# Peptides against a protein of PDB entry 3B8E: the designs that were tried, part 12

Target 1, 230 residues: chain A of PDB entry 3B8E
Amino acid sequence: PFLIFIIANIPLPLGTVTILCIDLGTDMVPAISLAYEQAESDIMKRQPRNPKTDKLVNEQLISMAYGQIGMIQALGGFFTYFVILAENGFLPIHLLGLRVNWDDRWINDVEDSYGQQWTYEQRKIVEFTCHTPFFVTIVVVQWADLVICKTRRNSVFQQGMKNKILIFGLFEETALAAFLSYCPGMGVALRMYPLKPTWWFCAFPYSLLIFVYDEVRKLIIRRRPGGWVE

## One batch from the design tools (peptide; aimed at target 1 I165 F168 F171 E172)

Design b1_p11_8 (made by RFdiffusion4)
Pose (drawn by RFdiffusion4):
Structure b1_p11_8 (pose): chain A 230 residues (1-230), chain P 11 residues (1-11)
Amino acid sequence: as target 1 above (230 residues)
Amino acid sequence: VVFFVISVVLV
């Protein structure tokens, strides 16, 4: 959100105060719950891990996330940001440009008249909007994320999805999001109510992408002992 | 059960 905000100088898809809602807020409970996760095999049948090699935060870890599911999770939220505007004057292939504030009116785009009070607005189909969606879009995929980061070898099936806390940590997250996106007023610090009708589900198309993917490879992993590139 | 109740309350 901040990166592409510079390359193609478009409107800020995600705010900073808006980022401190994934860390010390929403994703919190989910990950904690990840811990209550149980065995995945008879581990008391394997030499002790050699602390010289198999680190905790491996770098393959980074690949399988920081550059793989952080992306298809990236596109999903970097999509909703668009159609959060299209239904207000989004430039499907336009917009790519600054948007002053002292401007107050004077300019708009794609057949419109945006600015003062509508500049609180020209930055409100984004502020109290786009951001907040690019937010619920995050959590949206954090589901398939939280359900895939529950094994590194077994399918959600071969390992029943019964992590009581986590299952009941999901609502315990999703709810925070909405009880936060429709907060009777805590929209001052955060943003405003994103139309329940669609503004949510729009990110859900991608979550299904995440899931099946890591779900597949795990087979490639199992159907192949020392699985090749994967 | 506790976590279920918490989750239901939040919903």

Design b1_p11_8_s1 (made by RFdiffusion4, then SolubleMPNN; from b1_p11_8, 10 letters changed)
Fold by OpenDDE base, seed 5:
Structure b1_p11_8_s1 (fold): chain B 230 residues (1-230), chain A 11 residues (1-11)
Amino acid sequence: as target 1 above (230 residues)
Amino acid sequence: DEALERALKLL
């Protein structure tokens, strides 16, 4: 998010406070819950890792976590951001380079894509209105990410949802996201303005995409051991 | 509720 903000000079899609709420709020319990996941049924059929040659964090893991799944998460957040701004008159192409004028409090006549003029206060309301839906989009996409992390090779349907701590984590992160989004005073305290409930659904296609993508990946691994997808 | 309504009216 922040890299695209710098490179494209768009209005800030995700605030620093919202990033902290993800990293320190919604991600901790889910991440800890994975330590309680049951071993896959086929683990004893795999050769032991060679600690001298096989890294715990390898290129495949980095590619999956950041290069694939992380990119889908970012796309989900940006989709929500662009939809909100487009509904408020700012088409995606018009946002390119707009940051300088957007953030200038002395410019009160910034035009949208339709020639409407926006005061600084109005622009900041719209910006902060994007932060909460972006945050919620990340949380909704994290549901799928957490679920796919239950297994490396087996389908989630083979593993099942037996980890009660993981289930608790999913509810906790969702409850926290709802609290931060809708609790009175969060707009003042955290610049997290409340969002329409419909914005929660904007992330669902991306969560489904992550889930389907990983299940297909795992299916390929099971059918073709030793492939580049493993 | 009023803050939600105001935010919803601005959207």
Scores: peptide ipSAE 0.017, ipTM 0.478, DockQ to the pose 0.030
OpenDDE base, seeds 1, 2, 3, 4: peptide ipSAE 0.014, 0.013, 0.016, 0.007; ipTM 0.447, 0.434, 0.496, 0.432; seed 3 fails the geometry check

Design b1_p11_8_s2 (made by RFdiffusion4, then SolubleMPNN; from b1_p11_8, 10 letters changed)
Fold by OpenDDE base, seed 4:
Structure b1_p11_8_s2 (fold): chain B 230 residues (1-230), chain A 11 residues (1-11)
Amino acid sequence: as target 1 above (230 residues)
Amino acid sequence: KEAEERARKLL
């Protein structure tokens, strides 16, 4: 998100403090919960690995899979961001290069895509209105990411939701997202203005996409052991 | 509060 903000010179899609809340608040407990995940049902049926020759996980595949998931996650956030800004008169193309004028407090006549002028205060309200849905979008996408990380080969349906700590992590991150989104004073403290509950659903297609992607990947691994997807 | 209310109306 922040790299695109710099490269494209768009209005800030997600605040630095909000990013820290993701990394420290929403990601940490779920990530720790994965350490307590039960072994896959098929692992216990395999011969012991040779620790000198057999890697548990292919580093290239991890980097690729998590890189792809991270890209889909970012796309989900940016989709929500662009939808909100478009609904407020700022089409995606118009946002390119707009940051300099957007962040200038002395420019009170920044035009949207329809020629409507926006004061600095109005622009910052719209910007901070984007922060909360972007954050919530990330959390909703992280549900899928966390769930798919439970297993390497088995589907979530085959392995099941056995890790109670993981389930707790999903509820915790959701509760934190709701708290940060709706608690009084978050707009001042974190620049996260409250959003309509409808915006929680904006991320669902991307969450589903990640889930389907990983299930298809795992299905291919199960059908073609030793393939390029493994 | 007013900014938050405006934001809720814009969404």
Scores: peptide ipSAE 0.023, ipTM 0.573, DockQ to the pose 0.028
OpenDDE base, seeds 1, 2, 3, 5: peptide ipSAE 0.000, 0.000, 0.021, 0.021; ipTM 0.227, 0.258, 0.515, 0.617; seeds 2, 3 fail the geometry check

Design b1_p11_8_s3 (made by RFdiffusion4, then SolubleMPNN; from b1_p11_8, 10 letters changed)
Fold by OpenDDE base, seed 5:
Structure b1_p11_8_s3 (fold): chain B 230 residues (1-230), chain A 11 residues (1-11)
Amino acid sequence: as target 1 above (230 residues)
Amino acid sequence: DEALKRALQLL
């Protein structure tokens, strides 16, 4: 998010406070819950890792976590961001390079894609209105990410949802996201303005995409051991 | 509160 903000000079899609709420709030319990996941049924059929040659964090893991899944998460967040701004008159192409004028408090006549003029206060309201839906979008795609992390090779349907701590984590992160989004005073304290409930659904296609993508990946691994997808 | 009301109107 922040890299695209710098490169494209768009209005800030996700605030620092919202990032902290993800990293320190919604991600901790889910991440800890994975330590309680049961071993896959085929674990004893795999050769032990050679600690001298095989890294715990390898290029495949980095590619999956950041290059594939992380990119889908970012796309989900940006989709929500662009939809909100477009509904408020700012088409995606108009946002390119707009940051300088957007963040200038002395410019009160920034035009949208339809020639409407926006005061600094109005612009900041719509910007902060994007932060909460972006945050919620990340939480919703994290549901799928957490579920796919239950297994490396087996389908989630083979593993099942037996980890009660993981299930608790999913509810906890969702409850926390709802609390941060809708609790009175969060707009003042955290610049997290409440979102319409409909914005929660904007991330669902991306969560489904993550889940389907990983299940297909795992299916390929099971059918073709030793492939580049493994 | 007024900023919140305005934000909800813009959404």
Scores: peptide ipSAE 0.015, ipTM 0.473, DockQ to the pose 0.026
OpenDDE base, seeds 1, 2, 3, 4: peptide ipSAE 0.014, 0.015, 0.014, 0.014; ipTM 0.451, 0.444, 0.476, 0.456; seeds 2, 3 fail the geometry check

Design b1_p11_8_s4 (made by RFdiffusion4, then SolubleMPNN; from b1_p11_8, 10 letters changed)
Fold by OpenDDE base, seed 5:
Structure b1_p11_8_s4 (fold): chain B 230 residues (1-230), chain A 11 residues (1-11)
Amino acid sequence: as target 1 above (230 residues)
Amino acid sequence: DEAEKRALELL
């Protein structure tokens, strides 16, 4: 989010407080829950890792986590952001370079894509209105990310949802996201304005995409061991 | 509270 904010000079899509809520709030319990996941059924058929040559965190893992899944997650958040701004008169092309004027409190006549003028207060309300949906989109996409992380090779359908701590983590992060989004005073305290419930569904296609992508990847690995997808 | 109401109206 911040890289695109800096490069494109767009209005801030995700606030620092919301990032902290993700990193410290919604991600902790899910991440810990993976430590309690059962070993895959085929683990004893794999050769032991060579501790001298095989890194625990390898380039393939980094590429998958940050280069593929992380990019789909970011795209989901930005999609929600652009849709909200477009519904408020700011088309994506118009947002490029707009940050300087957007953040200037003395400019009260910033025009949208339709020639409507926006005061500083109105612009900041719209900006902060984007933060909560972006945050919620990340949480909804994290459901799929957490579920796919249960296994490296086996399908989630083969592994099943037996990890009760992981299930608890999914409910906890969702409950926390709902609390932060709808609790009175969160707009003042955290700049997280309330979200229409319909915006929770905007992330679902991206969660489904991640899930399908990983299941297809795992299927390819099972059918063609030693391929570039592994 | 007023900012939250306005945000809900814009959504």
Scores: peptide ipSAE 0.031, ipTM 0.631, DockQ to the pose 0.027
OpenDDE base, seeds 1, 2, 3, 4: peptide ipSAE 0.020, 0.022, 0.021, 0.017; ipTM 0.578, 0.572, 0.554, 0.580; seed 1 fails the geometry check

## One batch from the design tools (peptide; aimed at target 1 K164 I165 F171)

Design b1_p12_1 (made by RFdiffusion4)
Pose (drawn by RFdiffusion4):
Structure b1_p12_1 (pose): chain A 230 residues (1-230), chain P 12 residues (1-12)
Amino acid sequence: as target 1 above (230 residues)
Amino acid sequence: FIFFFISIFLAF
């Protein structure tokens, strides 16, 4: 959101105060819950881990996330940001450009008249909007995320999805999102109500991508002992 | 809210 905000100088898809809603807020309970996750095999049947090699935060870890599921999760939220506008004057292949505030009216685009009070608006189909969606889009995928980061070898089937806390940590999250996107007014600090009708589900198309993917490879992992590149 | 409370209860 901040990166592409510079390369193609488009409107800020995600705010800073808006980022402190994934960490010390929404994703919180989910990860804590990840811990309550149980065994995945008879571990008391394997030499002790050699602290010289198999680190905790391996770098393959980074690959399988920071550059793989952080991306298909990236596109999903970096998509909803578009169609959050298209239904308001989004430039499908346009827009790529600054948007002053002291401008107050004077300019718009794709057949419109945006500015002053509609500059609180020219930055409201984004502020109290686009951001907040690019937010619920995040959580959206954090589901398939939270349900894939529940094993590194077994399918959600071979390991029943019964982490009581996590399952009941999901609504524990999703709810915070909506109870926060429709907060009777805590939209001052955060953003405004994203149209329940669609503004939510739009990110859900991608979550199904995440899931099946890591779900597949795990088979490639199992159907192949010392699985090749994966 | 009801579902939220039920969820917290079932979680524990």

Design b1_p12_1_s1 (made by RFdiffusion4, then SolubleMPNN; from b1_p12_1, 10 letters changed)
Fold by OpenDDE base, seed 4:
Structure b1_p12_1_s1 (fold): chain B 230 residues (1-230), chain A 12 residues (1-12)
Amino acid sequence: as target 1 above (230 residues)
Amino acid sequence: LKLLEEARKLAL
């Protein structure tokens, strides 16, 4: 989010506090829960990792985490961001380069895509109205991300959902996301303004895409062992 | 929540 904020000079899509809520709040318990995941049924049929040649974090893992899944997650967040701003009169093309004027508190006549003028206070309200749905979108796509991280090769349907700590983590992060989104005072405390419940569904196509993508990837790995996709 | 409030104060 922040890279696109800099490169495209758009209004801030996700606040620093909101990022901290993801990294320290919603993602912590789910990430720890993966340590309690049961071994894949075929783990003993695989050759052990050679600690001298096989890195724990290899280029393939980086490509998957940052280049593929991370990009789909970012697209989901930005989709929600652009939809909300469009509903408030700011079309995506109009947002390009708008940051400078958007963040200037002395400019109270920033025009939207329809010629409506927005005060600084009004612009900040709509910006903070975007932060919460972006955050919730990340949580929703993280459901899929966490589930796909249960296994490296086996389908989630083969592995099953037996990790009770992971299931608890999914409920915890969702409950925390709801709390941070709807608790009175969060707009002042965290600049997380409440969102319409319908915005929770904006990420679902992307969450499904992540899940389907990884299941297809794993299917290819199972059918073609030793491929570049592994 | 207190930690997040402090983080907010630092981020502002």
Scores: peptide ipSAE 0.007, ipTM 0.431, DockQ to the pose 0.032
OpenDDE base, seeds 1, 2, 3, 5: peptide ipSAE 0.005, 0.000, 0.007, 0.000; ipTM 0.341, 0.222, 0.449, 0.360

Design b1_p12_1_s2 (made by RFdiffusion4, then SolubleMPNN; from b1_p12_1, 10 letters changed)
Fold by OpenDDE base, seed 5:
Structure b1_p12_1_s2 (fold): chain B 230 residues (1-230), chain A 12 residues (1-12)
Amino acid sequence: as target 1 above (230 residues)
Amino acid sequence: DELLKLARELAL
C-alpha cells in the first residue's frame, strides 16, 4: 500500500494506524495458533532439512509469501479503495498524481472526475473512509491466508479444521476488526470511520482466489513432487 | 463531531 502511495502519488490508501492494527492487533493470535497445528500425514516420508545448506527462509517461501499471496492481498485492498473513491467521484486514472493537491489544506477546490469541487475536510473524510474498508479487506483475505498456512503439501480438506486455537484466532481477528470499525470514538482515536456492512463482502472473491490458488498449488505438488511449484 | 456527521452521511 505505502509503496503505491509514493510511486503513483495517490491519496493514502491505508494509514499507519491501520497498519499497526493489522500487525499488532489482528495478526498476532492467528500467527501463534499455527504453532498448535497437527503435523501433516506425510511428514515422516520427507527428507529432513539440512541445517547447514537449507535456509529456513528460502526463495520459494519469499516468492509464495510476498510475490504471490501478498500481491493478491494487496490487490484486494486496492480494489476496495478504488471502488470507494470511484463511488465518490474519483476514478482511478484521476487519482494518479493527485496526492500533492489532496493533502494541501489550503486547496479547497480539488475537482473530481465529474468536475465536482471538494474541500480539504471533505477529501480527508473520504480518505479516512477508505482506511477502514481497506483494513477489513486485509482481515478477510487473512482468513484464507491463515487456513492455507495449516499445511505445506496436503489439502486443507485432508488436514481438516481440528485446531481449536486457529478457529478461535479467526473469530478473534474478526471481532477485533468489527470493534475497531464500529466502536464509538474510533473515528477520532484511530481515524477509522465506520463502514457499511456490505464492504465486508468486497474481499470475498480475493479470499476465495487465495484459497483456490493454494489448493491447486498443493495438488500440483502432490502429483509432481520436486517440481518448481514446491 | 462534524467530521463524524459527514462520515455518517457519506457512509450511508
Scores: peptide ipSAE 0.020, ipTM 0.570, DockQ to the pose 0.024
OpenDDE base, seeds 1, 2, 3, 4: peptide ipSAE 0.016, 0.025, 0.012, 0.016; ipTM 0.472, 0.574, 0.465, 0.455; seeds 2, 4 fail the geometry check

Design b1_p12_1_s3 (made by RFdiffusion4, then SolubleMPNN; from b1_p12_1, 10 letters changed)
Fold by OpenDDE base, seed 1:
Structure b1_p12_1_s3 (fold): chain B 230 residues (1-230), chain A 12 residues (1-12)
Amino acid sequence: as target 1 above (230 residues)
Amino acid sequence: DELLELARKLAE
């Protein structure tokens, strides 16, 4: 998000405080919860890892985590961002290069795609209105990310959802997202304005995409062990 | 309150 903000010179899609809330608030408990996940049902049937040839985290796994899944996650956030701005008169193409004027408090006549003039205060409200849905989108996508991380090879349906700590992690990050989104004063304190509850569903297609993608990947691994997908 | 209301409208 930050890189696109700089490169495209668009209004800030995700604030620094919101990023900190993601990193420290929504990611930590789920990550810890994975340490308590039950071993895969077939783990004892596998040969011991060769520490010289088999890395704990190989390049393929890194590619999946930071390349593919991360890209889908970012796209989900930006999709929400662009939809909200478009609904408020700012089409994606119009946002390119707009940041300089957008962030200038002395310019109170920034025009949207339809010629409507926006004051600095109005623009900032729209911007901060985007921050919350972006954050929520990340949380919703993280549901799928956390669930798919439960197993390396087995389907989630085979492994099940027996880890109560993981379930608590999902609840915690969701509760935090709801708190930050709807608690009075969050707009002033954290620049996170409330969002319509329907925006929570905006990320669901992306969460489903990640889930299906990983299940298909795992299916391929089970059917074709040692392939490029592993 | 007015800003909050505006934010709600913009979030819809």
Scores: peptide ipSAE 0.041, ipTM 0.727, DockQ to the pose 0.026
OpenDDE base, seeds 2, 3, 4, 5: peptide ipSAE 0.017, 0.000, 0.007, 0.017; ipTM 0.563, 0.354, 0.460, 0.525

Design b1_p12_1_s4 (made by RFdiffusion4, then SolubleMPNN; from b1_p12_1, 10 letters changed)
Fold by OpenDDE base, seed 1:
Structure b1_p12_1_s4 (fold): chain B 230 residues (1-230), chain A 12 residues (1-12)
Amino acid sequence: as target 1 above (230 residues)
Amino acid sequence: LELLELARELAR
């Protein structure tokens, strides 16, 4: 998000505070919950990792995490961002290069795609209104991310959802997201303005995409062990 | 504009 913000000079899609809320707030308990996940049924049938040759974090895992899943997450967030701004009169093409004028507090006549003028205050409200849905979008796609992380090879349907701590983590991150989104004063304190409940659903297709993608990946791994998809 | 109005309403 930040790279695109710099390169495209668009209004800030996701604030630093929201990023911290993701990294330290919503992701912490879910990540810890994975330590309590039951072993896969076939775990003892696999050879142990060679600590000298096999990295815990390998290129394939990095590619999966950052190159694939992370990219889908980012796309989900940006989709929500662009939809919100478009609904407020700012089409995606119009946002390109707009940041300089957008962030200038002395310019109070920034025009949207339809010729409507926006004051600095109004622009910041809509910007911060985008931050919250972006954050929520990330939380929703993280549901899928957490669930797919339960197993490396087996389907989630084979593993099941027996980890109560993981389930608690999903509720916790959702509750925290709701709290940060709707608690009075969060707009001032965290620049996280409230959003329509319907915006929570904008991320669902991406969450489903992540889930399906990983299940297909795991299916391929099971059918073709040692492939590039592993 | 609708989101701005909503945000203002919810912020109150």
Scores: peptide ipSAE 0.000, ipTM 0.386, DockQ to the pose 0.027
OpenDDE base, seeds 2, 3, 4, 5: peptide ipSAE 0.000, 0.000, 0.000, 0.000; ipTM 0.303, 0.288, 0.276, 0.367

Design b1_p12_2 (made by RFdiffusion4)
Pose (drawn by RFdiffusion4):
Structure b1_p12_2 (pose): chain A 230 residues (1-230), chain P 12 residues (1-12)
Amino acid sequence: as target 1 above (230 residues)
Amino acid sequence: VFFFISVFFAFF
């Protein structure tokens, strides 16, 4: 959101105060719950881990996330940001350009008249909007995320999805999002109510991508002992 | 309510 905000100087898809809603807020309970996760095998049947090699935060870890599911989770939220505008004057292949504030009216695009008080708006189909969606979009995939980061070898099936806390940590999250996107007014600090009708589900198309993917490979992992590149 | 029920189910 901040990166592409510079390369193609488009409107800021995600705010900073908006980012402190994934860390010390929404993803919180989910990860804590990840811990309550149980065994995945008879571990008391394997030499002790050699602290010289198999680190905690391996770098394959980074690959399987910082550059793989952080992306298909990236596109999903970097998609809703578009159709959050298209239904307001989004430039499917346009827009790529600054958007002053002291401008106050003077300019718009794709058949419109945006600016002052609609400048609070020219930055409101984004502020109290686009951001907040690019937010719920996050959580949206954090589901399939939270349900895949529950094993590194077994399918959600071979390991029943019964982490009581986590299952009941999901609504514990999703709810925070909506109870926060329709906060009777805590929209001053955060953003405004994203149209329940669609503004939510739009990110859900991608979550199904995440899931099946890591769900597949795990088979490639199992159907292949010392699985190749994966 | 559903929020607290979820918390309850998470504990018990």

Design b1_p12_2_s1 (made by RFdiffusion4, then SolubleMPNN; from b1_p12_2, 11 letters changed)
Fold by OpenDDE base, seed 1:
Structure b1_p12_2_s1 (fold): chain B 230 residues (1-230), chain A 12 residues (1-12)
Amino acid sequence: as target 1 above (230 residues)
Amino acid sequence: DLLELARRLALE
């Protein structure tokens, strides 16, 4: 999000405070919960990792996490961002290069795509209104990300959802996201304005995409061991 | 006024 903000000079899609809420708030408990995941049923049938040749985090895993899954997450967030701004009169093309004028408190006549003038305060409200749905989109996508991380090779349907701590983590991150989105004063304290409940569903296609993609990947690995997708 | 505007924008 920040890279596109700098390169495209668009209004800030996700604030620093919201990023901290993701990294320290919503992601921490789910990540810890994975330490309590049951071993895969076939783990003892696998050869032990060679600590000299096999890295815990290899290029394939980095490609999956940051290159593929991370890209889908970012696309989901930006989709939500662009839809909200478009609904408020700012089409994506008009946002390119707008940041300089957008962030200038002395310019109170920034025009949207339809010629409507926006004060600095109005612009900041719509910007902060985008931050919350972007954040929620990430949380919803993280549901799928956490679930797919339960296993390395086996299907989630084979592994099941028996890890109560992981289930608790999913509820905790969702409850925290709801709290940050709807608690009075969060707009002032965290610059997270409330969102329409329907915005929670905007991320569902992306979560489903991640889940299906990973299940297909794991299926390919099971059927064709040693493939490029492993 | 700002809170009302925020509510309107959030509900659109």
Scores: peptide ipSAE 0.018, ipTM 0.512, DockQ to the pose 0.024
OpenDDE base, seeds 2, 3, 4, 5: peptide ipSAE 0.006, 0.010, 0.014, 0.017; ipTM 0.367, 0.449, 0.467, 0.488; seed 5 fails the geometry check

Design b1_p12_2_s2 (made by RFdiffusion4, then SolubleMPNN; from b1_p12_2, 11 letters changed)
Fold by OpenDDE base, seed 3:
Structure b1_p12_2_s2 (fold): chain B 230 residues (1-230), chain A 12 residues (1-12)
Amino acid sequence: as target 1 above (230 residues)
Amino acid sequence: SLLELARLLALL
């Protein structure tokens, strides 16, 4: 999110405080819950990792986490962001390079794609209105990410949902997201304005995409062991 | 329409 904000010079898609709420709030309990996951049924058929040659974080893990899943998550968030701004009169093409004028407190006549003028205060209300749905979008795609992280090769349907701590983590992150989105005063404290309940569903296609993508990947790995997809 | 924009953005 922040890289695209810099490169494209668009209005800030996700606030710094909101990013901290993801990293320290909604992702913490889910991440810890993975330590309590049951071993895969084939784990004892695999050779032990060689600590001298086999890195814990390898190119495949980086490619999967940052290059694939992280990119789909970012696309989901940006989709929500662009939809909200378009509903408020700012088409995606018009946002390119707009950041400088958008963030200037002395410019009170920034035009949208339809020639409507926006004051600094009005622009900041729209920006902060985008932060909450972007955040919720990330939480919804994190549901899929957490579920796919249960296994390396086995399908989630083979592994099952037996980890009670992981299930608790899914409820906790969702409850925290709802609290941060709807609790009075969050607009002042966190610059997170309340969102319409319909915005929770905007991320569902991306969450489903992540899940289907990973299940297909795992299916390919099971059918073709030692392939480049592994 | 927002639906067409959503389709376009889904292709990106």
Scores: peptide ipSAE 0.013, ipTM 0.355, DockQ to the pose 0.020
OpenDDE base, seeds 1, 2, 4, 5: peptide ipSAE 0.020, 0.019, 0.021, 0.025; ipTM 0.549, 0.547, 0.559, 0.606; seeds 1, 2, 4, 5 fail the geometry check

Design b1_p12_2_s3 (made by RFdiffusion4, then SolubleMPNN; from b1_p12_2, 11 letters changed)
Fold by OpenDDE base, seed 2:
Structure b1_p12_2_s3 (fold): chain B 230 residues (1-230), chain A 12 residues (1-12)
Amino acid sequence: as target 1 above (230 residues)
Amino acid sequence: SLLELARLLALN
């Protein structure tokens, strides 16, 4: 998100504080919970890793984590961002290069896509209105991300949801997200304005997409062992 | 994210 903010010069889609809330808040318990995940049923049928030749983190893993799943996560967040801004009169094309004037406190006549002028205060309200839904979108997408991380090869349906710590993590991150989104004063403290309940559902298609994508990937691996997808 | 990092450890 920050890279796109810099390259495209768009209004800030996700605040630094919200990023910290993701990395240090909502992701902490879920990430730890994976350490308690039960081994896959077929793990003992696999050849042991050669520590000299097989890296713990390889290009395929990086591609899966950041190149594929990370991109879908980012798309989910940006989708909510663009929808909110469009509902407020700023179409996606109009946002390109707008940051310079958007962030200038002395410009109180920034035009939207329909010629309406926006004061600095009005623009910042809209910007901060985007931060919370973007944050919540990431949390919703993380539900799927966490679930798919339970296994490398087996389906989640084969593995089951027996990890109680992971289940707790899902509830914890959701509760924390709700707290940060709706607690009074968060707009001042974290620049996170309350979001309409409907914005929680905006990310669901992307969460489902991640889940389906990974399950299909795993299915391919099971049917074609030793393929490039593994 | 930390979850993405955890994925790197889980998928190896």
Scores: peptide ipSAE 0.149, ipTM 0.786, DockQ to the pose 0.053
OpenDDE base, seeds 1, 3, 4, 5: peptide ipSAE 0.137, 0.118, 0.132, 0.173; ipTM 0.788, 0.782, 0.778, 0.799; seeds 1, 3, 4, 5 fail the geometry check

